Peptides against a protein of PDB entry 3VZA. Designs and how they scored, part 170

Target 1, 98 residues: chain A of PDB entry 3VZA
Amino acid sequence: RVERLCKSKELFEERLGLEIRRIHNEQLQFIFRHIDHKDPDKPYMFTLSINEQGDYEVTSCTPPLDCISEFQLKVRETNNFSAFIANIRKAFTALSFK
Target 2, 62 residues: chain B of PDB entry 3VZA
Amino acid sequence: AAYVTQLYYKISRIDWDYEVEPARIKGIHYGPDIAQPINMDSSHHSRCFISDYLWSLVPTAW

## One batch from the design tools (peptide; made by RFdiffusion4, then SolubleMPNN)

Design b2_p30_4_s3 (from b2_p30_4, 14 letters changed)
Fold by OpenDDE base, seed 5:
Structure b2_p30_4_s3 (fold): chain B 98 residues (1-98), chain C 62 residues (1-62), chain A 30 residues (1-30)
Amino acid sequence: as target 1 above (98 residues)
Amino acid sequence: as target 2 above (62 residues)
Amino acid sequence: SLEEQIEEELKRLGLPDTEENREIVRARLS
């Protein structure tokens, strides 16, 4: 089972180009790769926490996204975490063309 | 590690087939409608293409 | 040096100098 979990993580990291790390202060760091086809290993990342009210809060975003505040609002309204992450990746992808 | 693994599923809704050769990307995407099979030969595609394709399966509608 | 390269890459990417981010950059430079 432990081996399966490790393999699962590796497959997701490679295939989705998404690494998820648990960092200090009970935050999560999401690192997207495979965004820029000219530089597949270039990281696009953001960190996420749950505030005192229990809401998702983006604590950092690199590179910065103008839409991140709107997405934070949307995920709080809909609780659609999947769409939240997918839209962030979509936004990062758009930045890679600039 | 279990928590992170759960997040991957929560995000992607993909369940991998772990019984295939490493070069085969096989699994099932469980979308809101019908489940969609995933079956790709990784040797035929770039890493970026594979990722883009898989993410295209994830709905962005709120 | 590798450490200098890491610091430079952190700055280039606009990443805070944390151990986690150093690991990310180190992997990129390897």
Scores: peptide ipSAE 0.367, ipTM 0.919, DockQ to the pose 0.098
Fold by OpenDDE base, seed 1:
Structure b2_p30_4_s3 (fold): chain B 98 residues (1-98), chain C 62 residues (1-62), chain A 30 residues (1-30)
Amino acid sequence: as target 1 above (98 residues)
Amino acid sequence: as target 2 above (62 residues)
Amino acid sequence: SLEEQIEEELKRLGLPDTEENREIVRARLS
């Protein structure tokens, strides 16, 4: 099972271009790659925590996204974590065209 | 590791076929509608194309 | 040096100088 978990992680990282790290203070770091077709290894990232009220809170976003606050509100309302992450990637993709 | 792996599924709703050759991207996407099979030859596509395609399977509707 | 390149790349990408981000950039430059 451990071997399967390791392989699963590697497959997701490569195929989705998404690395997920557990970092200090009980936070998660999401690192997107494969966004810019001219620079596939360029990272687009954000960090996430659960605040004292139990809500998702974006603690950092690089590069910054104007829509991140709205997405944070939406995920708190809907609890649709999948859509939350997907929309962030979509927003990063839009930035890569500038 | 298990926690992170579960996050990947929570996000993508993709279940990979781990018994195929490395160059074959095979699995199933379990969306809100009909389950969609995934079957790609990675040697025929760029990394960015593959990622874009897979993410296109993930609904963005809230 | 590699360390100097890492610092420059962190700045270019606008990433905070953390060990985690250094690892990300190091992998990119290697």
Scores: peptide ipSAE 0.244, ipTM 0.903, DockQ to the pose 0.094
Fold by OpenDDE base, seed 3:
Structure b2_p30_4_s3 (fold): chain B 98 residues (1-98), chain C 62 residues (1-62), chain A 30 residues (1-30)
Amino acid sequence: as target 1 above (98 residues)
Amino acid sequence: as target 2 above (62 residues)
Amino acid sequence: SLEEQIEEELKRLGLPDTEENREIVRARLS
C-alpha cells in the first residue's frame, strides 16, 4: 500500500506538475511547475491553512496574484476545492505570459 | 502520504492506471457529467503540454 | 558556491529563506 501511494504521488507530481507538501503550523504548500514552457521547472506556489473560523486562507503566494482574495471568497462560498486550485493554476498561467 | 494522495484526487478527479508501461499516461477523469478516458503517449508531448492538457479537464466553474 | 547560488535564487524568485524553500531551489540548481 505504501509503495502504491508513493507511485501515485510521483505520477501526479510529474503529470500535473503539482507538488503538495505538508509544512509547519499545519499548512499545505502547493508548488506548480510546467507553467512556463520556456522554463518548465520554474515554481509557482502558494501556501494554505484553515483559520480559526474553519475557512481556507492563503498565507502566501509567489508570485503574487491579484485574484487570490476573490478566489478565497469563492471557495468559502462554494466549497469547491477543485475549482479553487484549478483557477489558481489558470491565473499563474496567465501571469507567465506577461 | 495517504492524506496528500487524497488531495490529488480531490483536486483532479483522476484515477491512474498503474498497470501500463511508464511512457503511457492512462487513466480516467471523473467529471460531473461523464467519465473521460485518458490515454496519451508521453514521448509525443512536452511535460508542459501534458500538464496543460490534464488541467484542461478540471472544471474551473465555481 | 552552491549555498550562495541558493540564496541568490531565493531572492530572484521572491521566496522567503526557509528550509523547505531552500530544498526546492537546491533541487532546481542541481
Scores: peptide ipSAE 0.288, ipTM 0.909, DockQ to the pose 0.097
Fold by OpenDDE base, seed 4:
Structure b2_p30_4_s3 (fold): chain B 98 residues (1-98), chain C 62 residues (1-62), chain A 30 residues (1-30)
Amino acid sequence: as target 1 above (98 residues)
Amino acid sequence: as target 2 above (62 residues)
Amino acid sequence: SLEEQIEEELKRLGLPDTEENREIVRARLS
């Protein structure tokens, strides 16, 4: 099972271009790659925590996204974590063209 | 590790086929409607294209 | 040096200087 988990993680990282790290202060770091086709290894990232109320809270975003606060609101309203992450990637993708 | 792995599924709704050759990207995306099979030859596409394609399967509607 | 490159890349990408981010950049530069 451990081996499968490791392989699964590696496949997701490579195929989705998304690395998820558990970092200090009980936060999650999401690192998107494969966004910029000219620089596939360029990282686009944000960090996420669960606040005292149990809500998702974006603690950082690099590069910054104007829409991130709206997305944070939306995910709290809908609890659609999948759409939350997907929309962030979409936003990063759009940003990469600028 | 298990937590992170579960996050990947929570995000992507993709279940990989781990028994195929490394160059074959095979799995199933479980969307809100119909399950979509994934079957790609990674040697035929760039990393960015593959990622873009897979993410295109993930709904962005809230 | 590699360390100098890491610092420069962190700055270029606007990433905070954390060990996690250093690892990310190190992998990128290697």
Scores: peptide ipSAE 0.417, ipTM 0.926, DockQ to the pose 0.096

Design b2_p30_4_s4 (from b2_p30_4, 17 letters changed)
Fold by OpenDDE base, seed 3:
Structure b2_p30_4_s4 (fold): chain B 98 residues (1-98), chain C 62 residues (1-62), chain A 30 residues (1-30)
Amino acid sequence: as target 1 above (98 residues)
Amino acid sequence: as target 2 above (62 residues)
Amino acid sequence: SMEDQIAEFLASLGWPDTPYNREIATAYLS
């Protein structure tokens, strides 16, 4: 099972172009690649934590996204984590065209 | 690793087929509608296209 | 046309033609 989990992680990282890391202070780091077709290895990242109220909180976003605060609000309202991450990726993609 | 892999599924709703050759991207996406198969030859596409396609399967409606 | 540009944008990203995706395309193409 451990081997399967490791392989699964590797496949997701490569195919989705998304690396997920558990970092200090119980935070998650999401690193998107394959965003800019002209520079597939360019990273787009944000970090996520759970605040004192138990809500998702974006603690960093590089490059910055104007819509990140709205997305944070939406995920708190809907609890749709999947849509949250997917929308962030789309926002990064849109940003890459600017 | 288990926690992270759980997150990947929570995000993508994709279950991979691990018994195919490395160049084959095969799996199932479990969306709100009927589950859809994934079956791509990675040698025919760029990394960016593959990622974009797979992410296109993920609904963005809140 | 703008419609052609939107269609091309969505196609280039492999995005389905949904109202939300069209809004994104419109925002960044206008």
Scores: peptide ipSAE 0.179, ipTM 0.885, DockQ to the pose 0.022
Fold by OpenDDE base, seed 4:
Structure b2_p30_4_s4 (fold): chain B 98 residues (1-98), chain C 62 residues (1-62), chain A 30 residues (1-30)
Amino acid sequence: as target 1 above (98 residues)
Amino acid sequence: as target 2 above (62 residues)
Amino acid sequence: SMEDQIAEFLASLGWPDTPYNREIATAYLS
């Protein structure tokens, strides 16, 4: 099966409520939506880079998450990028209830 | 776009079926154990529910 | 108990047991 890159991106954005952007200085911006059921378009975002040591580093997080430093440590230890992103989404979801 | 698409797969482990109608959310989730099919009618659910459900497929264990 | 639920929630996410995270967990679980 031949993958359609443009359609794939659109499907992921809509279905996961996650937009990924490549931004300046070789960073990635992750924008979550569909977090707050009362405000589905409200964005929750963080930016990610690879530091001088080659490790994942969160360069910003809006709104801020108290657990983000621990998640950064965990992803460095486990290299489980999937769990890293999924845990951040769950943290944003929990935060939306406050 | 190719790089970003690779990230989506790396994160979600989902491979979409691109040959179905837009209202059908169909694909395969490749979990750590057994691959599971995805087959939903998007018209039956809210955007938030769909996203929550799909993310629930992604393990959070480190 | 709610306390047990909070502890389990934090542990499942690998969250540090801080007052802020506990507040989030409480709101999420209530």
Scores: peptide ipSAE 0.187, ipTM 0.888, DockQ to the pose 0.022
Fold by OpenDDE base, seed 5:
Structure b2_p30_4_s4 (fold): chain B 98 residues (1-98), chain C 62 residues (1-62), chain A 30 residues (1-30)
Amino acid sequence: as target 1 above (98 residues)
Amino acid sequence: as target 2 above (62 residues)
Amino acid sequence: SMEDQIAEFLASLGWPDTPYNREIATAYLS
């Protein structure tokens, strides 16, 4: 069972180019790679927490995204966590061409 | 690991086939419509292409 | 036109014309 879980994590990490880390203060760190085809290992990352009101809150974003505040609002309205993460990746992808 | 794995599924809605050879990217994507199979040979594609393709399966509509 | 720019953008990258890729192109070109 443990081996399967480890393998699952590795497959997702490699295939999606997304690493998820649990960090201090009950935060999550999302690290996207495979964004820039010229530099597949270049990381695009953001951190996420649940604030005192119980809402998703982006605590950092590197590189910064102008749309991140809007996405934070949208996920609070819709609770669509999947779309939230997917749209962030799309935004990072667009940014990689700037 | 269990928590993180759950997040990956929550995000992607992909369930991998763990019984195939490592070079075979095989699984099922459970989108809002009918489930769609994933079956790729990783040796035929770049890492970026594979990731882009898989993310293309994930709806971005809120 | 924006449509032409999107098409050219996708072609220049060798990307297939999918809704997902068009969204990326639109985000970049906007």
Scores: peptide ipSAE 0.204, ipTM 0.880, DockQ to the pose 0.022
Fold by OpenDDE base, seed 2:
Structure b2_p30_4_s4 (fold): chain B 98 residues (1-98), chain C 62 residues (1-62), chain A 30 residues (1-30)
Amino acid sequence: as target 1 above (98 residues)
Amino acid sequence: as target 2 above (62 residues)
Amino acid sequence: SMEDQIAEFLASLGWPDTPYNREIATAYLS
């Protein structure tokens, strides 16, 4: 159901503060908001692709996260995509306090 | 749209109740063990709090 | 102390006091 899918996307975007976009070259863009309570609309974002080996690869991260390479390794080892995204959000949250 | 929606579920494991009033955040979070109900009045919380709370339901153990 | 700072940080985020969360806190407080 197209209508339900559209509404679902909107609810997730608002409630999770996470926008997911499919962008060029078969990449995914993840944009977190609602991270900084002082500036709820400030975006924290990263892009993700699947490389030639079939592994998740972070192609950009803004602002940069020191832990992103470790998370990329972890998701390749565990295939726990949920934990991967959630941990990135936690890292962005921690960064917002700097 | 279907692919993105699937990703949201894959990430959050949340299934929303789409039939409730807009001010009500209602759904079910399917954790690894017991499903937990979500039932919040959005008018009582900031957007950031709501997001933080919902993400707190998502386990971060690898 | 650093331990106090970590505890405060975790509390401010509502994070449980787990080794992983403490690692994140330490990284961003150091």
Scores: peptide ipSAE 0.142, ipTM 0.875, DockQ to the pose 0.022

Design b2_p30_5_s1 (from b2_p30_5, 13 letters changed)
Fold by OpenDDE base, seed 3:
Structure b2_p30_5_s1 (fold): chain B 98 residues (1-98), chain C 62 residues (1-62), chain A 30 residues (1-30)
Amino acid sequence: as target 1 above (98 residues)
Amino acid sequence: as target 2 above (62 residues)
Amino acid sequence: SLEEIYKESLKDIVTGPTANDLLEKLLAIK
């Protein structure tokens, strides 16, 4: 089962172009690739933590997204984390065309 | 790996078929209305196209 | 299937190391 879990992770990483890492200070780093069709390996990243109030908090976003603060508000309101991640990817995609 | 895999499912709602050859992208996406099969030949598509397609299955409505 | 994998991993999830607060919050989403 450990092997299956590892394989599952690898399949998600490659097929979604999304890597998820636990980093220092109890944060998660989300790394999107396959965004820019001209440079598929170019990373688009954000980090996430839970603040002292217990709310989702984006601690960094590279490249920066104007909409990230709004998305943070929306995910706090709706708790729809799937939409949160998907909307961030959509925003990164839009940014890659500029 | 268990937690990360669960997180991927929470995000994507995709269940992969792990028993097929590497060139075959096979699985099921569980949307709110219907379960949609995924069955692609990766050799016929770019990595970016595959990712874009799979993410298009994930609703963005809050 | 993922469901089968989750079942196989349930014991380790319950009795093994606990996820941090962030991960717990993320896994508790709607």
Scores: peptide ipSAE 0.328, ipTM 0.918, DockQ to the pose 0.122; fails the geometry check
Fold by OpenDDE base, seed 4:
Structure b2_p30_5_s1 (fold): chain B 98 residues (1-98), chain C 62 residues (1-62), chain A 30 residues (1-30)
Amino acid sequence: as target 1 above (98 residues)
Amino acid sequence: as target 2 above (62 residues)
Amino acid sequence: SLEEIYKESLKDIVTGPTANDLLEKLLAIK
């Protein structure tokens, strides 16, 4: 049922602290929350598109991550999208302690 | 919401048991080698801890 | 369940609106 999918989505959003939105110009926005334990609602986000070559391209990252370009390269090489997202979250987490 | 739900699964490899009470975080994480059950009482943990724990299940090796 | 998710996904593909190309490509990866 559609209602089950909606509920599943809500569970993912809350439990993973990750919201995924389709935004303008054929991009996906990934919004991480629950990163900063002192401010669980503080968003850490990046946007993603598929460029003309068909490759993943990070179009924005807030706050900036110095490793994001490397991760973009890695995900293009490995196509391991799960690791891509997980590493970004890990990087945001590390950043939250600085 | 099918696509986004599938995307969540591709990212996390978690399958939720969505029929349990909201306070119970129950599901299965499918790792490369084993399937690991998830069963937590959300009232006993912060949202951040829950998220951190769940993400810890997701491999970061490329 | 995963089975339900995939079944609904197929239903959405056939009878519902399609996701954008980006999302479709993302779902096609491992």
Scores: peptide ipSAE 0.335, ipTM 0.918, DockQ to the pose 0.180; fails the geometry check
Fold by OpenDDE base, seed 2:
Structure b2_p30_5_s1 (fold): chain B 98 residues (1-98), chain C 62 residues (1-62), chain A 30 residues (1-30)
Amino acid sequence: as target 1 above (98 residues)
Amino acid sequence: as target 2 above (62 residues)
Amino acid sequence: SLEEIYKESLKDIVTGPTANDLLEKLLAIK
């Protein structure tokens, strides 16, 4: 049932602390929560598009990450989107301790 | 919701068990070599701990 | 039917499009 898809989405959002939205100008927004244990609802986010060449392109990152450009290069080379997202979360986590 | 749930699976490689009570976090993580069950009592952990644990299952090697 | 679409979606999770394909589909939805 369609109901299962809705429930699945909710479970992923809550348990992974990751929300995925489609926003203006053909972009996807990835919003991480549950990063800062002292402020679990504090959002860490980036936006992503696919350019005319079909390559992943990060269009914004808040807060900014020094490693985001390197990660963009890596995901283009490897097409390992899972590692891309996981590494971004890891970087946000490291930033939350500073 | 169909495409986004597929995307979540592509990211996490987790398949949830939707039939259990809300307090139970149950599913399977599919790694490249082994499938590992997930079975947690959410009432025993913070939201941040749960998320951190689940993300720890996702490889970061490119 | 909606149920058929759901089942097809599950099939796509296992044997279907790449993450890139899914992103493109998400961006193409009106």
Scores: peptide ipSAE 0.412, ipTM 0.918, DockQ to the pose 0.048
Fold by OpenDDE base, seed 1:
Structure b2_p30_5_s1 (fold): chain B 98 residues (1-98), chain C 62 residues (1-62), chain A 30 residues (1-30)
Amino acid sequence: as target 1 above (98 residues)
Amino acid sequence: as target 2 above (62 residues)
Amino acid sequence: SLEEIYKESLKDIVTGPTANDLLEKLLAIK
């Protein structure tokens, strides 16, 4: 049923600590929470679009990650979107300890 | 909304059991070689621990 | 119907569009 889709999204948001929003200028915003164990609701986020060539393009990252440009290159080369998102979360996690 | 749910699956490869009690985190993670069950009592863990654990199931190799 | 969309969604999880396709569909919604 329709309620299952809504519940599924809610379960993913809470359990993964990842919210996905569509924002202005044809972009998606990915918001990670549950990164900082001392502040579980602190957001770590990036925005993503698909450029005219059809390639993934990161349009912002807050807080900034020095590895984000490399990750953008890697996801374009491998098309492994799962690894792309997982590596960004891993990088945010590492940043939260500094 | 259907697309968002599909996207979550493409990212995490997790299929939730939606019919269990709210305090039970139950599902299946589909890895490339083997499927592993997820079965946790949420009352025993922090939100951060749960998220960290679930993300640990997702490979980071490109 | 939305129920039909859900059923198709489950099918798509297994054999359906790539992550890139899903992103494009999400971005195409006005």
Scores: peptide ipSAE 0.419, ipTM 0.920, DockQ to the pose 0.049

Design b2_p30_5_s2 (from b2_p30_5, 16 letters changed)
Fold by OpenDDE base, seed 1:
Structure b2_p30_5_s2 (fold): chain B 98 residues (1-98), chain C 62 residues (1-62), chain A 30 residues (1-30)
Amino acid sequence: as target 1 above (98 residues)
Amino acid sequence: as target 2 above (62 residues)
Amino acid sequence: SLEELYKESLNDIVTGPDADTLLQKLLSIK
């Protein structure tokens, strides 16, 4: 039933600490939480679109990541979206310790 | 909404057991080799620990 | 219907569309 889909989304959001939203100008916002153990609700986020060439394009990143441009290149080359998201979370995690 | 759930699977490769009691985090992670079970008592761990653990299952190799 | 989408979603979790297709579908919703 439809309620199971809603529950599935909620389980992913809570357990992965990842929320996915559609925002203005045909973009998706990815919001990571549970990154900083001292402040579990602090958001780490980026926005993503698909440009006219059909390629992934990161339109914002908060806080900024120096590696985000490289990750955008890598995901375009490999089409490994899972690794793309996981590497961004790893980078945010590393940033939270500084 | 259905697409979001599918996207979560494509990211994490986790399939949850939705009929278990809320305090139980149970599912299966499908890696490239052998599928591994997930079975945790959420009352024994912080939210951050749980998330870190689950993300540790996701490979970062491109 | 939403119920039909749910059933399709469960069946297509593993063998369904790739992330790129899913992203495009999400972005195409008006």
Scores: peptide ipSAE 0.471, ipTM 0.927, DockQ to the pose 0.050
Fold by OpenDDE base, seed 4:
Structure b2_p30_5_s2 (fold): chain B 98 residues (1-98), chain C 62 residues (1-62), chain A 30 residues (1-30)
Amino acid sequence: as target 1 above (98 residues)
Amino acid sequence: as target 2 above (62 residues)
Amino acid sequence: SLEELYKESLNDIVTGPDADTLLQKLLSIK
């Protein structure tokens, strides 16, 4: 089981170009790669925590996304975490063309 | 890695066939209505294309 | 399948740093 999980994780990381890390101060870091076709290893990342109210809070976003605050609101309203992550990736993708 | 793997599944709704050769990207995407097979030869595509394609399977509607 | 692995892992408890708790909470949503 452990071996399966480890391999699955690796497949997700490579194929989705998304790495998920546990970082300091009770945060998760989401690192997107494979966004910029000219530089596939260029990271696009954000960090996430759950605040004192129990709500998702984006604590950083690099590069900055003007839509991230709205997405934070949306995910709090809908609890659609999948759409949250997917929309962030979509936004990063759009940003990579600018 | 259990929770991380669970999180990946919750995000992507993809179930990988991890037993195939690395060059074969094989799995199933579970959409709200239908399940769609994934079956790609990674050697025929860039990493970016693969990722873009897979993410295109994930709905962005809130 | 990952779905099966997911179900199996539901019986696991979160151990480690606070970030693991966060991850667990993330997994609790749809």
Scores: peptide ipSAE 0.380, ipTM 0.925, DockQ to the pose 0.180
Fold by OpenDDE base, seed 2:
Order: sequence, then structure tokens, then C-alpha cells
Structure b2_p30_5_s2 (fold): chain B 98 residues (1-98), chain C 62 residues (1-62), chain A 30 residues (1-30)
Amino acid sequence: as target 1 above (98 residues)
Amino acid sequence: as target 2 above (62 residues)
Amino acid sequence: SLEELYKESLNDIVTGPDADTLLQKLLSIK
């Protein structure tokens, strides 16, 4: 049963190309790979925290995205975390073509 | 791993069939209206294509 | 038991808590 959880996590990481890890100062790091088809292992990442008001707050984004502040606003308004993550990946993908 | 796997589901709405052979990408995507099966041969696609395809299943509308 | 907690977590993947709750739980783990 513990093995099932571990395997499920590994499948998500590999197939979605998304790693999620907790880092210092009560933050979560989201690392996207498989974005650049010419360099599949190149990481695109952002960090996320929940502030004192309970709102999502992006604390870093590498490479930077012009739209990240707008997405932060949208996720606070809609609480659609799925769309939040998907839109960030879409933005990273667009950036990889530039 | 328990909480993170739940988070992956909340993000992707995908439930994997983890008992199939490694080369088979099999699962179910739960959309708002209808559930769609996922059934791919990973040996026929690049890692990037697989990821792009799976993410294409995730709505971006807020 | 710990194993029972993991089993419950697996069963709750589809009907479990919202993303914000999961995020808070992840951030609160020692």
C-alpha cells in the first residue's frame, strides 16, 4: 500500500513532467520538465506559499513570467488551482519557443 | 507521498492504473462532464509529447 | 496504524480535500 503511493507519485512526476517538493520557509516548489522538446530535462519552476491571509502567493518564478501576477490574482478569485498550474505550464511552453 | 498524490489528482484529474506494464500509460481523466480513458504506448512517443498530451486534457479556463 | 492512514489517503484521492487544504497539510508536515 505504501508502495502504491510511491509508484503513483513517480508516475505523475514522469508522465506530467512535474515535481512537487517542500522547501525552506514553508514553500512548495513546482518544477516542470518536458517543456522544451530540444532539452526535455531543462527545468521551469516556481515557488508557492500561503500568506497570513490564506492566499496563494508566488514567491519566485524561473524563468520569469510576465503573466504570473495575473495568474496569482485569478487563482485567488476563482480558487481554481488546476487551471492555475495548467496556465503556468502553458506560459512556460510559450516561453520555450522564444 | 499521500498528500502529494492527492494534489496531483486535484491538478490533473487523472487516476493512473499502476498495475500495468511500464511501457503502458493507462488511466482515466475525469473531466467535468465525462470521464475519458487514457491508453498510450510510451515507446511510441517522446517524453515531451506524452506530457504535452496529458496537460492538454487539463482545462485552462478559470 | 500508519498503513491504514495511507490506505485512507489512497481512497480519498478522488473525493479528498481541496487543493488549498492539501497544500496546507504539505506545508505543515515536520
Scores: peptide ipSAE 0.475, ipTM 0.927, DockQ to the pose 0.049
Fold by OpenDDE base, seed 3:
Structure b2_p30_5_s2 (fold): chain B 98 residues (1-98), chain C 62 residues (1-62), chain A 30 residues (1-30)
Amino acid sequence: as target 1 above (98 residues)
Amino acid sequence: as target 2 above (62 residues)
Amino acid sequence: SLEELYKESLNDIVTGPDADTLLQKLLSIK
């Protein structure tokens, strides 16, 4: 079971170009790659935590996204975490063309 | 790995077939519509194309 | 199957040690 889960994780990481890490201070780091077709290994990342009010909070975003605050609001309203992550990736993709 | 794997599923709604050869990207995407099979030869596509395609399966409507 | 693994993982979460607050909230999404 453990081996199968590890393999599944690796497949997701490579195929989605998304790595998820738990980092200090109870945060999750989401690292997108395969965004820039000219530089597939270039990372686009953000960190996420749960604040004192129990809400999702983006604690960092590199490179910065002007829409990240809006997305944070939307995910708090809808609890649609899938759309949250997908929209962030879409925003990073758009940024890579500028 | 268990928590992260479940998180990946909640994000992507993809069920991988991890028993196939590494060059074969095979799985099923579960969305609001009928489940759609995924079956790609990775040697025919760039990593970026594969990722873009898979993410295109994930709805962005809130 | 992966579905079987997910089911087993859920069981481990329920019957095993408590997950941290962040993971619990993330896994409870709609």
Scores: peptide ipSAE 0.397, ipTM 0.926, DockQ to the pose 0.122

